# Peptides against a protein of PDB entry 5OK6: the designs that were tried, part 104

Target 1, 215 residues: chain A of PDB entry 5OK6
Amino acid sequence: ELPGLDSQWRQIENGESGRERPLRAGESWFLVEKHWYKQWEAYVQGGDQDSSTFPGCINNATLFQDEINWRLKEGLVEGEDYVLLPAAAWHYLVSWYGLEHGQPPIERKVIELPNIQKVEVYPVELLLVRHNDLGKSHTVQFSHTDSIGLVLRTARERFLVEPQEDTRLWAKNSEGSLDRLYDTHITVLDAALETGQLIIMETRKKDGTWPSAQL

## One batch from the design tools (peptide; made by RFdiffusion4, then SolubleMPNN)

Design b2_p21_1_s1 (from b2_p21_1, 9 letters changed)
Fold by OpenDDE base, seed 3:
Structure b2_p21_1_s1 (fold): chain B 215 residues (1-215), chain A 21 residues (1-21)
Amino acid sequence: as target 1 above (215 residues)
Amino acid sequence: SEEEALEASLEQLKAEAAAGK
């Protein structure tokens, strides 16, 4: 059953877990299509539950590029295309109005950047390959706040590298050369890695030499 | 060799970059 309109408004906008609550690193937030949210605001502010302003089920279809992979469209802007809700508020709205059938929730994580918390709407998709087999790639999502060390560990896991094998990463740069990722403690952001960028994992030879050492 | 494979990989990457891929 739908709660009273004033109760809905207080819970979503003014509650301790409302839209305007502070962001906390690691928390899940959800995208809601802006027009739907504005329709909901008009409905609950109107004070008439039987009004023609009923928003219907949540439908984020306009935010998706495709209905196969459910990728977001590029260049979406908070406050223009969507609003962000904390998990509690999202789950309330879904319980009250429903979500369009077959459509996944758009869940994103709060990340901590040097001076700001932000919901990471667009994580970095890296194309991971081995130096000796560029034809076999794994696309993996990373946070901008993830370390290069995590990228390396993930690459090792995806390619089933044994624990005793030494590996290192190279990134394809804009000039088409490879930049070695020496520091594994820096973040994906600090390394300026971008979505679609090719990351090559080099494996050390059994003789202790690197394949690239003679290049 | 693994070296030749890496060299070939680098050459391929350069060629792809030059082609706008």
Scores: peptide ipSAE 0.025, ipTM 0.598, DockQ to the pose 0.355
Fold by OpenDDE base, seed 1:
Structure b2_p21_1_s1 (fold): chain B 215 residues (1-215), chain A 21 residues (1-21)
Amino acid sequence: as target 1 above (215 residues)
Amino acid sequence: SEEEALEASLEQLKAEAAAGK
């Protein structure tokens, strides 16, 4: 049974735990398609539970570019295309109205940037490759706040690099040249890495030479 | 440079892959 309309409104819009609650780093937030959310608002504000304004199941289909990988469309704008809800509010709405069958929730994390908390709607998808086998890639998502060190560790893990093997990263830049990622302590954001960017892991040779130094 | 050397290697690898080698 659905809660009373006023109770729904208060639960979802509650400033302490609802839509307008402060962002907290590491917490999960969820995207809700804007038109559905507005219909829900109209429904609960109308005061009639039997109203034709009943929003039905949550359907975020318009936010996805595909129903295979469930990737978001590019260029979605908060307040225009979607609303962000904290996990508790999202789970309430899903429990009350349901989510479209087979459609995954659009879960995102709050990240801490130098001067702001933000829901990271678009994590960075990097294309990881080895210097000697560019045809075998691993696409991996990273936060803008993740370190280059994490990218390197992730690449090593995905390519089953032995612990004794030394590795370093290169990024293919927009000009098509390669920039070495020297500092592993900077973030993905600081390194200006972008979605779809090719990241090459170079493995040091057993003779102690780098492949890049021999050309 | 190390960058130029790696780029050349990568270009070669891409060319070989494209050629089915």
Scores: peptide ipSAE 0.027, ipTM 0.593, DockQ to the pose 0.112
Fold by OpenDDE base, seed 2:
Structure b2_p21_1_s1 (fold): chain B 215 residues (1-215), chain A 21 residues (1-21)
Amino acid sequence: as target 1 above (215 residues)
Amino acid sequence: SEEEALEASLEQLKAEAAAGK
């Protein structure tokens, strides 16, 4: 049932539990398309439930690049293209207005960066390859807060590397050179890895030599 | 260096791929 307009406003915009609440690491937040949200604001601020300003179902169509993978468009800006709502507020709006049929919710996690929490709207998409077969890639999303160790484990899993095989990572840098990812404890952010970056998994040879050391 | 050696290997692989090998 649709609550009273003032109740909706207070529920969604309340700084304790609404849009303005503090970010907490690990929490889910949701994107709402800005024009829909503005229409909702106009509706609830108008004070007339019978108003022609009724926003209808939440429709995030303009935020998506495609309806196959539901990838977000690049370069979306908070406050311009979308608003961020905590899970509770999102679920309220969905319960009141519905979500456009077939659209998934745009759920994102709060990550903890040095001295700041942020909703990670754009996780890093890495292209994982093997040193001996660059033509076969796995595109995998990682948080900026994920460790290089997780990237390595993920690469091993995707390429079905046996537990006894030793592997290490290299990143292709912007200059086209390869940087070895020695420290597996640093984050994707600390390693300055970016979306679309090629990550090469080198596998140690059975003779105990590295392919890179034989050249 | 190990990096240069790997780069050379990767460039060779790219060249082979481009040549249809």
Scores: peptide ipSAE 0.027, ipTM 0.592, DockQ to the pose 0.091
Fold by OpenDDE base, seed 4:
Structure b2_p21_1_s1 (fold): chain B 215 residues (1-215), chain A 21 residues (1-21)
Amino acid sequence: as target 1 above (215 residues)
Amino acid sequence: SEEEALEASLEQLKAEAAAGK
């Protein structure tokens, strides 16, 4: 059953558990399409539960670039294209109004940056390959706050690299050259890695030499 | 440089793949 309009407003639009609550690292937040949200606001502010302003089910279709992989459109802006709700508020709205059939929720994580917490709407998708088999790639999503060490571990896992094999990473830069990722303790953000960027995992030879050092 | 060497290797691998090797 739908709660009263004032109750809906208070549950969604509050500073403790609603839209206005402080961000906390690791928490899940959800995107809601702006026009739907504005329609909901108008409905609950109108004071008539039977009004023609009823928003219907949540529909984020306009935020997606495709209905196959459910990728977000590029360049979406908070407050213009979508609003962010904490998990509790999102689940309330879904419980009350439903979500469009077959459409996945748009869940994102709060990350901690040096000066601010932010919902990471666009995590980094890296294209992982091996130096000796460029035809086999794995696209993997990472947070900007993930370490290069995690990228390396993930690449090793995806390519089933044995523990005794030594590996290192290279990134293809915007100029088309390769930059070695020496420091595995820096973040994806610090390394300026971007979505669609090619990351090459080099494996050390059995003779103890690196493929790149022999060329 | 190590980077140039790796690039050369990758270019060779791409060329071999394109040639059906």
Scores: peptide ipSAE 0.026, ipTM 0.583, DockQ to the pose 0.084

Design b2_p21_1_s2 (from b2_p21_1, 10 letters changed)
Fold by OpenDDE base, seed 2:
Structure b2_p21_1_s2 (fold): chain B 215 residues (1-215), chain A 21 residues (1-21)
Amino acid sequence: as target 1 above (215 residues)
Amino acid sequence: SEEAALQASLEQLKAEAEAGK
């Protein structure tokens, strides 16, 4: 059931629980396409429920690069291309207006960065490869706040590395050289890893030597 | 350095892959 227009406005825009509420790490927020949201604003601010300004179903189509993987377009800007709503507000809008058939919600997590919380709209996509088979990659998404240790564990899992095998990571840097990721406790952000960056998992040989040490 | 050695290995692998194409 569609609430009164003033009630909708208060529910969605209320600073305590709505769009303007403080970000909290680990919470889910959702993207709403800006034009739809502006249409909704016009509708509820117009004060006429029978207005031709009715926004219809939420449609985030313009935010997606593709309808297969539902990847977001690059370079989307908050306040220009989309608005961020906390889960409660998003669910209210979806319940009131619906979501375009077939579209998934664009859910993102609040992450804690040094001295700031941010909705992580673009997680880092890393290309994971083995040192001896660069042609076979696994693209995996990581939060900027994920540890290098998690990246390593993920790489081991994806490549079905046995527990007894020892592995370490290298990152291909912007200069084309390889930087060893020694500290597994630092974050993806701290290591300055970027989307599309090649991460090489080196596996220790059975003789106890590292492939890199033999060259 | 270990980095240089691994880089050389990767470059070799890349070259082999390119030669096989």
Scores: peptide ipSAE 0.030, ipTM 0.641, DockQ to the pose 0.092
Fold by OpenDDE base, seed 5:
Structure b2_p21_1_s2 (fold): chain B 215 residues (1-215), chain A 21 residues (1-21)
Amino acid sequence: as target 1 above (215 residues)
Amino acid sequence: SEEAALQASLEQLKAEAEAGK
């Protein structure tokens, strides 16, 4: 059953626990398609629960570029294409109105950048490969705030590298050449890694030599 | 450079794969 319209408004849009609440690192927030949200606002502000302005179930279809992987369209803008709600507010709306059948929620995390906290709507998707098998890739999502060290550890895990094996990373640059990722303490953002970029994990030989040093 | 050496190695590996080696 739907709560009263005033109760809905207060629950979703208040500055303490709703849409306007402060961002906190690690929290989950959810995207809601802007037109649906605006219709909901009009509905609850109208004061008539039986109004023709009833928004129906949440439908974020226009935010997705595909319904297979449920990837977001590029270039979406907060306040124009979508609004962000904290987890509690999102779950209230879903419980009241429902979510379009088969459509997943669009969950994102709050991250800390040097001078600001923000919801990371577009994390980085990297193509991880081994130096000796470029045809087998693992696509893995990373935050811009994740370290290169985490990328390396993730690559090792995905490729089942033994703990005693030594590995290092290379990134394919825009010119088609390879840049070594020497500093594992910098972030994905600092390394300027981008979605779709190929990251090559090189494994040290048992004799202590690197494959790249042989040529 | 190590980068150039790795690039050459990767190019060789690709060529071998394409050649069915």
Scores: peptide ipSAE 0.031, ipTM 0.629, DockQ to the pose 0.083
Fold by OpenDDE base, seed 3:
Structure b2_p21_1_s2 (fold): chain B 215 residues (1-215), chain A 21 residues (1-21)
Amino acid sequence: as target 1 above (215 residues)
Amino acid sequence: SEEAALQASLEQLKAEAEAGK
């Protein structure tokens, strides 16, 4: 059952877990299509539950590029295309109005950037490969705040590298060559890694030399 | 060899970049 309109407004906009609450790193937030949200605002502000302004079920279809992988369209802008709601507010709206059948929620995480918290709407998708087999790739999603060390560990896991084997990463640069990712403590953001970028994992030889040493 | 494989990989990556891939 739908709560009273004033109660809905207070819960979503002015509640302790409302839309305007401070962002906290690691929290989940959800995207809501802007037009739907504006319709909801008009409905609850109108004060008439029987009005023609009823928003219907949440439908984020216009935010998706496809209904197979449910990838977001590129270039979406907060406040123009969507609004962000904390998990509690999102779940309230879904419970009250429903979500379009078969459509997944658009959940994103708050990340800590220098001097700002931000909901990371577009995490980085890296293409991981081995130096000796570029034909076998793994696409893996990372946060901009993830370390290069995490990328390396993830690559090792995906390629089933044994713990005793030593590995390092190279990134394909804009010139088509490879840049070594020497510092594993910097973030994906610091390394300026981008979605679709090739990351090559090099495995150290048994003799202790690197395959790239002769290049 | 591992060196040859890596070299081939680098060459391939350069070729792809030059081709706009």
Scores: peptide ipSAE 0.029, ipTM 0.643, DockQ to the pose 0.375
Fold by OpenDDE base, seed 4:
Structure b2_p21_1_s2 (fold): chain B 215 residues (1-215), chain A 21 residues (1-21)
Amino acid sequence: as target 1 above (215 residues)
Amino acid sequence: SEEAALQASLEQLKAEAEAGK
């Protein structure tokens, strides 16, 4: 059942779980397409529950670049293309109005950056490969706050590297050259890694030498 | 440099793959 219009407004905009609540690291937030949200605002502010301004089910179709992988369009801007709602608010709206059939929610996490908490709308998708088999790739999503160490561990796991095998990472830079990722404690952000970037995992030879050192 | 060496290796691997080796 739909709550009263004033109740909806208070709960979504000004409630303890409202749109304006402080961000907390690790929390889930959801994207709502701006036009739908504005229609909802108009509806609840209009004071007539039976008005023609009823927003209908949530439809984020315009935020997606495809309906296969449900990837977001690039360059979406908060406040222009979408609004961010905390999980509780999102679930209320979905409960009240529904979500377009077959359309997944757009869930994102709050990350903690040095000076601010931010909903990470665009996590980094890295292309992981082995130095000796470029034909086998794994696309893996990482947070900007994830360490290079996590990227390395993830690569090792995806390629089924045995614990005794020593590995290190290289990143292909914008110039087409390779940069070694020496410090595994820095973040993806610190390393300036970007979506679509090729990350090469080099495996140490049995003789204890690195392939790159012998070329 | 190690970077240049690795790049050369990768280029070689690509060439071999393209050649059907």
Scores: peptide ipSAE 0.031, ipTM 0.628, DockQ to the pose 0.084

Design b2_p21_1_s3 (from b2_p21_1, 10 letters changed)
Fold by OpenDDE base, seed 3:
Structure b2_p21_1_s3 (fold): chain B 215 residues (1-215), chain A 21 residues (1-21)
Amino acid sequence: as target 1 above (215 residues)
Amino acid sequence: SEEEALAASLAELKESAAAGL
């Protein structure tokens, strides 16, 4: 059953789990298409449940590039294209109004950057390859706050590297040269890794030499 | 050798990047 309009407003805007609550690292937030959210605001502020301002089901179709991979459009702006809601508020709205059939929720994580907490709307998508088989890539999403060590572990797992095998990463730069990722403790952000960037995992030889040492 | 294969692969990657610039 739909709560009273004042109750809806209080739960979504002014509650401890409302839209204006502080961001917390690791929490899930959800994108809601801006026009739908504004229609909901108008409905609940109007005070008439029977009004023609009823928003209907949540429809985020305009935020997606396609309905196959459900990738977001590039360049979406908070407050212009979408509103961010904490998980509790999102689940309330979905329970009250529904979500358009077949659309996935747009879930994103709060990340901690050096001076700000932010919902990471666009995680970094890296192309992982092995040095000896560049034709087989694994596309994997990483947070900007993930370490290069996590990228390396993920690459090892995807390529089924044995625990005793030593591996290291190279990033293809904009000039087409390879930059070795020496420090595994820095983040994806600190390494300035970007979506679509090729990351090469090099495996050490049994003789203890690196394939790249003879370049 | 695996080194020559990496060298070749890295060279191809460099050439492919230069072609995309």
Scores: peptide ipSAE 0.028, ipTM 0.656, DockQ to the pose 0.412
Fold by OpenDDE base, seed 4:
Structure b2_p21_1_s3 (fold): chain B 215 residues (1-215), chain A 21 residues (1-21)
Amino acid sequence: as target 1 above (215 residues)
Amino acid sequence: SEEEALAASLAELKESAAAGL
């Protein structure tokens, strides 16, 4: 059952627990398509529950570039294309109005950057490959705040690398050359890694030499 | 450089793959 319109407004727009609540690192937030949200605002502010301004189910279709992988369109802007809601507020709206059939929720995490929290709407999708088999790739999402060490561990796991095998990463840069990721303690952001970037995992040879050092 | 060496290796691998080897 839908709560009263004033109750809906207070619950979703409450600055302490709603849309305007402070961001906290690691929390989940959800995207809501802006036109739907504005329709909801108009409905709950109108004071008539039977109003023709009823927003219907949440429909985020316009935020997706495809309905297969459910990837977001590039260049979406908060406040223009979508509104961010904390998990509690999102779940309330979904419980009240429903979500369009077959659409996944657009869940994103709050990340901590130097002196600011933000919702990471666009995590980095890296293309992981082995130096000796470029045709076998794994696409994996990472936060900009994830370490290169996590990228390396993830690559090792995806390629079933044994613990005794020594591995290192290279990134293909915009110039088409390879940059070695020497420091595994820096972040994906610090390494300036981008979505679609090729990351090559090099495995050390049994003779103790690196494939790259013999060329 | 190590980067140039790896790039060369990767180029050779791409050529091998393109050749169906």
Scores: peptide ipSAE 0.027, ipTM 0.633, DockQ to the pose 0.085
Fold by OpenDDE base, seed 2:
Structure b2_p21_1_s3 (fold): chain B 215 residues (1-215), chain A 21 residues (1-21)
Amino acid sequence: as target 1 above (215 residues)
Amino acid sequence: SEEEALAASLAELKESAAAGL
């Protein structure tokens, strides 16, 4: 059953638990398409439950680039294309109006940057490859706050590297040269890694030499 | 440098792959 319009407004827009609540690192937030959200605002502010302004089910279709991988379109802007809701508010709206059939929720995490909390709408997609087989890539998403050590572990897992094999990472830079990712404790952000960037995992040879050092 | 060496190897691998396609 739909709650009263004023109760809906207070629940979703309440600064303590709603859209305007403080961001907390690790929390889930959800994207809602802006036009739907504005239609909902108009409906609940109109004060008439029988109004023709009823928003229907949540439809985020315009935010997706594709309906196969459910990737977001590039360049979406908060407040223009979508609004961000905390998990509680999102779940209320879904319970009241439903979500369009087959559409996944657009869940994103709050990350902590040095001076700000932010909902990470666009995680970094890295192209992981082996130094000796550049044609076999694994695309993997990482947070900007993930360590290079996590990228390395993920690459090892994806390529089924044995625990005893030594590996290291290189990033292909914008100039087309390779930068070695020496520090595994820095973040993806600190390393300035970008979506679509090629990350090369080098595996140490059985003779104890690195492939890169033999050239 | 190790970086230049790996870059050269990767360039050669890429060129070889491109020549084989």
Scores: peptide ipSAE 0.027, ipTM 0.637, DockQ to the pose 0.117
Fold by OpenDDE base, seed 5:
Structure b2_p21_1_s3 (fold): chain B 215 residues (1-215), chain A 21 residues (1-21)
Amino acid sequence: as target 1 above (215 residues)
Amino acid sequence: SEEEALAASLAELKESAAAGL
């Protein structure tokens, strides 16, 4: 059963648990397509439950670039293309109106940046490869706040690298040259890594030499 | 060898890089 329209508005728009609540690092927030959300606002503000302004099920189709991988379109803007809701508010709307058949929820995490918390709508997608097989990539998503050490551990896990094997990372830069990711304590953001960037994992030889030292 | 393959791959990466590929 749908709650009363005033109760819906108060549950979704309140500053303590709704849309206006403070961001907290590590919490999940969800994207809602702006036109649907505006239709819902008009419906609940109209005060008539039988109104022709009923929004129907949540439909985020316009936010996706494809229905295969469910990737977001590039350049979407908060307040223009979508609104952000905390998990509780999202789950209320889904329970009341439903979600379009077959669409996944668009879940994102709150990240902590210097002096600001934000929902990370666009995490970084890196192309992980081994130095000896550039044709086999693993696309992996990382937060801008993730360390290069996490990227290295993730690459080791994806390629099933043995614990005793020593590895290091290189990034292909915009000039196409290879920059060594020497400091593993800096973030993906600090390293200026970008979506679609090639990251090469080099494995140390059994003789203790690095393959790149012969170049 | 895997090493020659890396050296070649890194050389090709450097060359493709230099070529704007």
Scores: peptide ipSAE 0.028, ipTM 0.657, DockQ to the pose 0.574

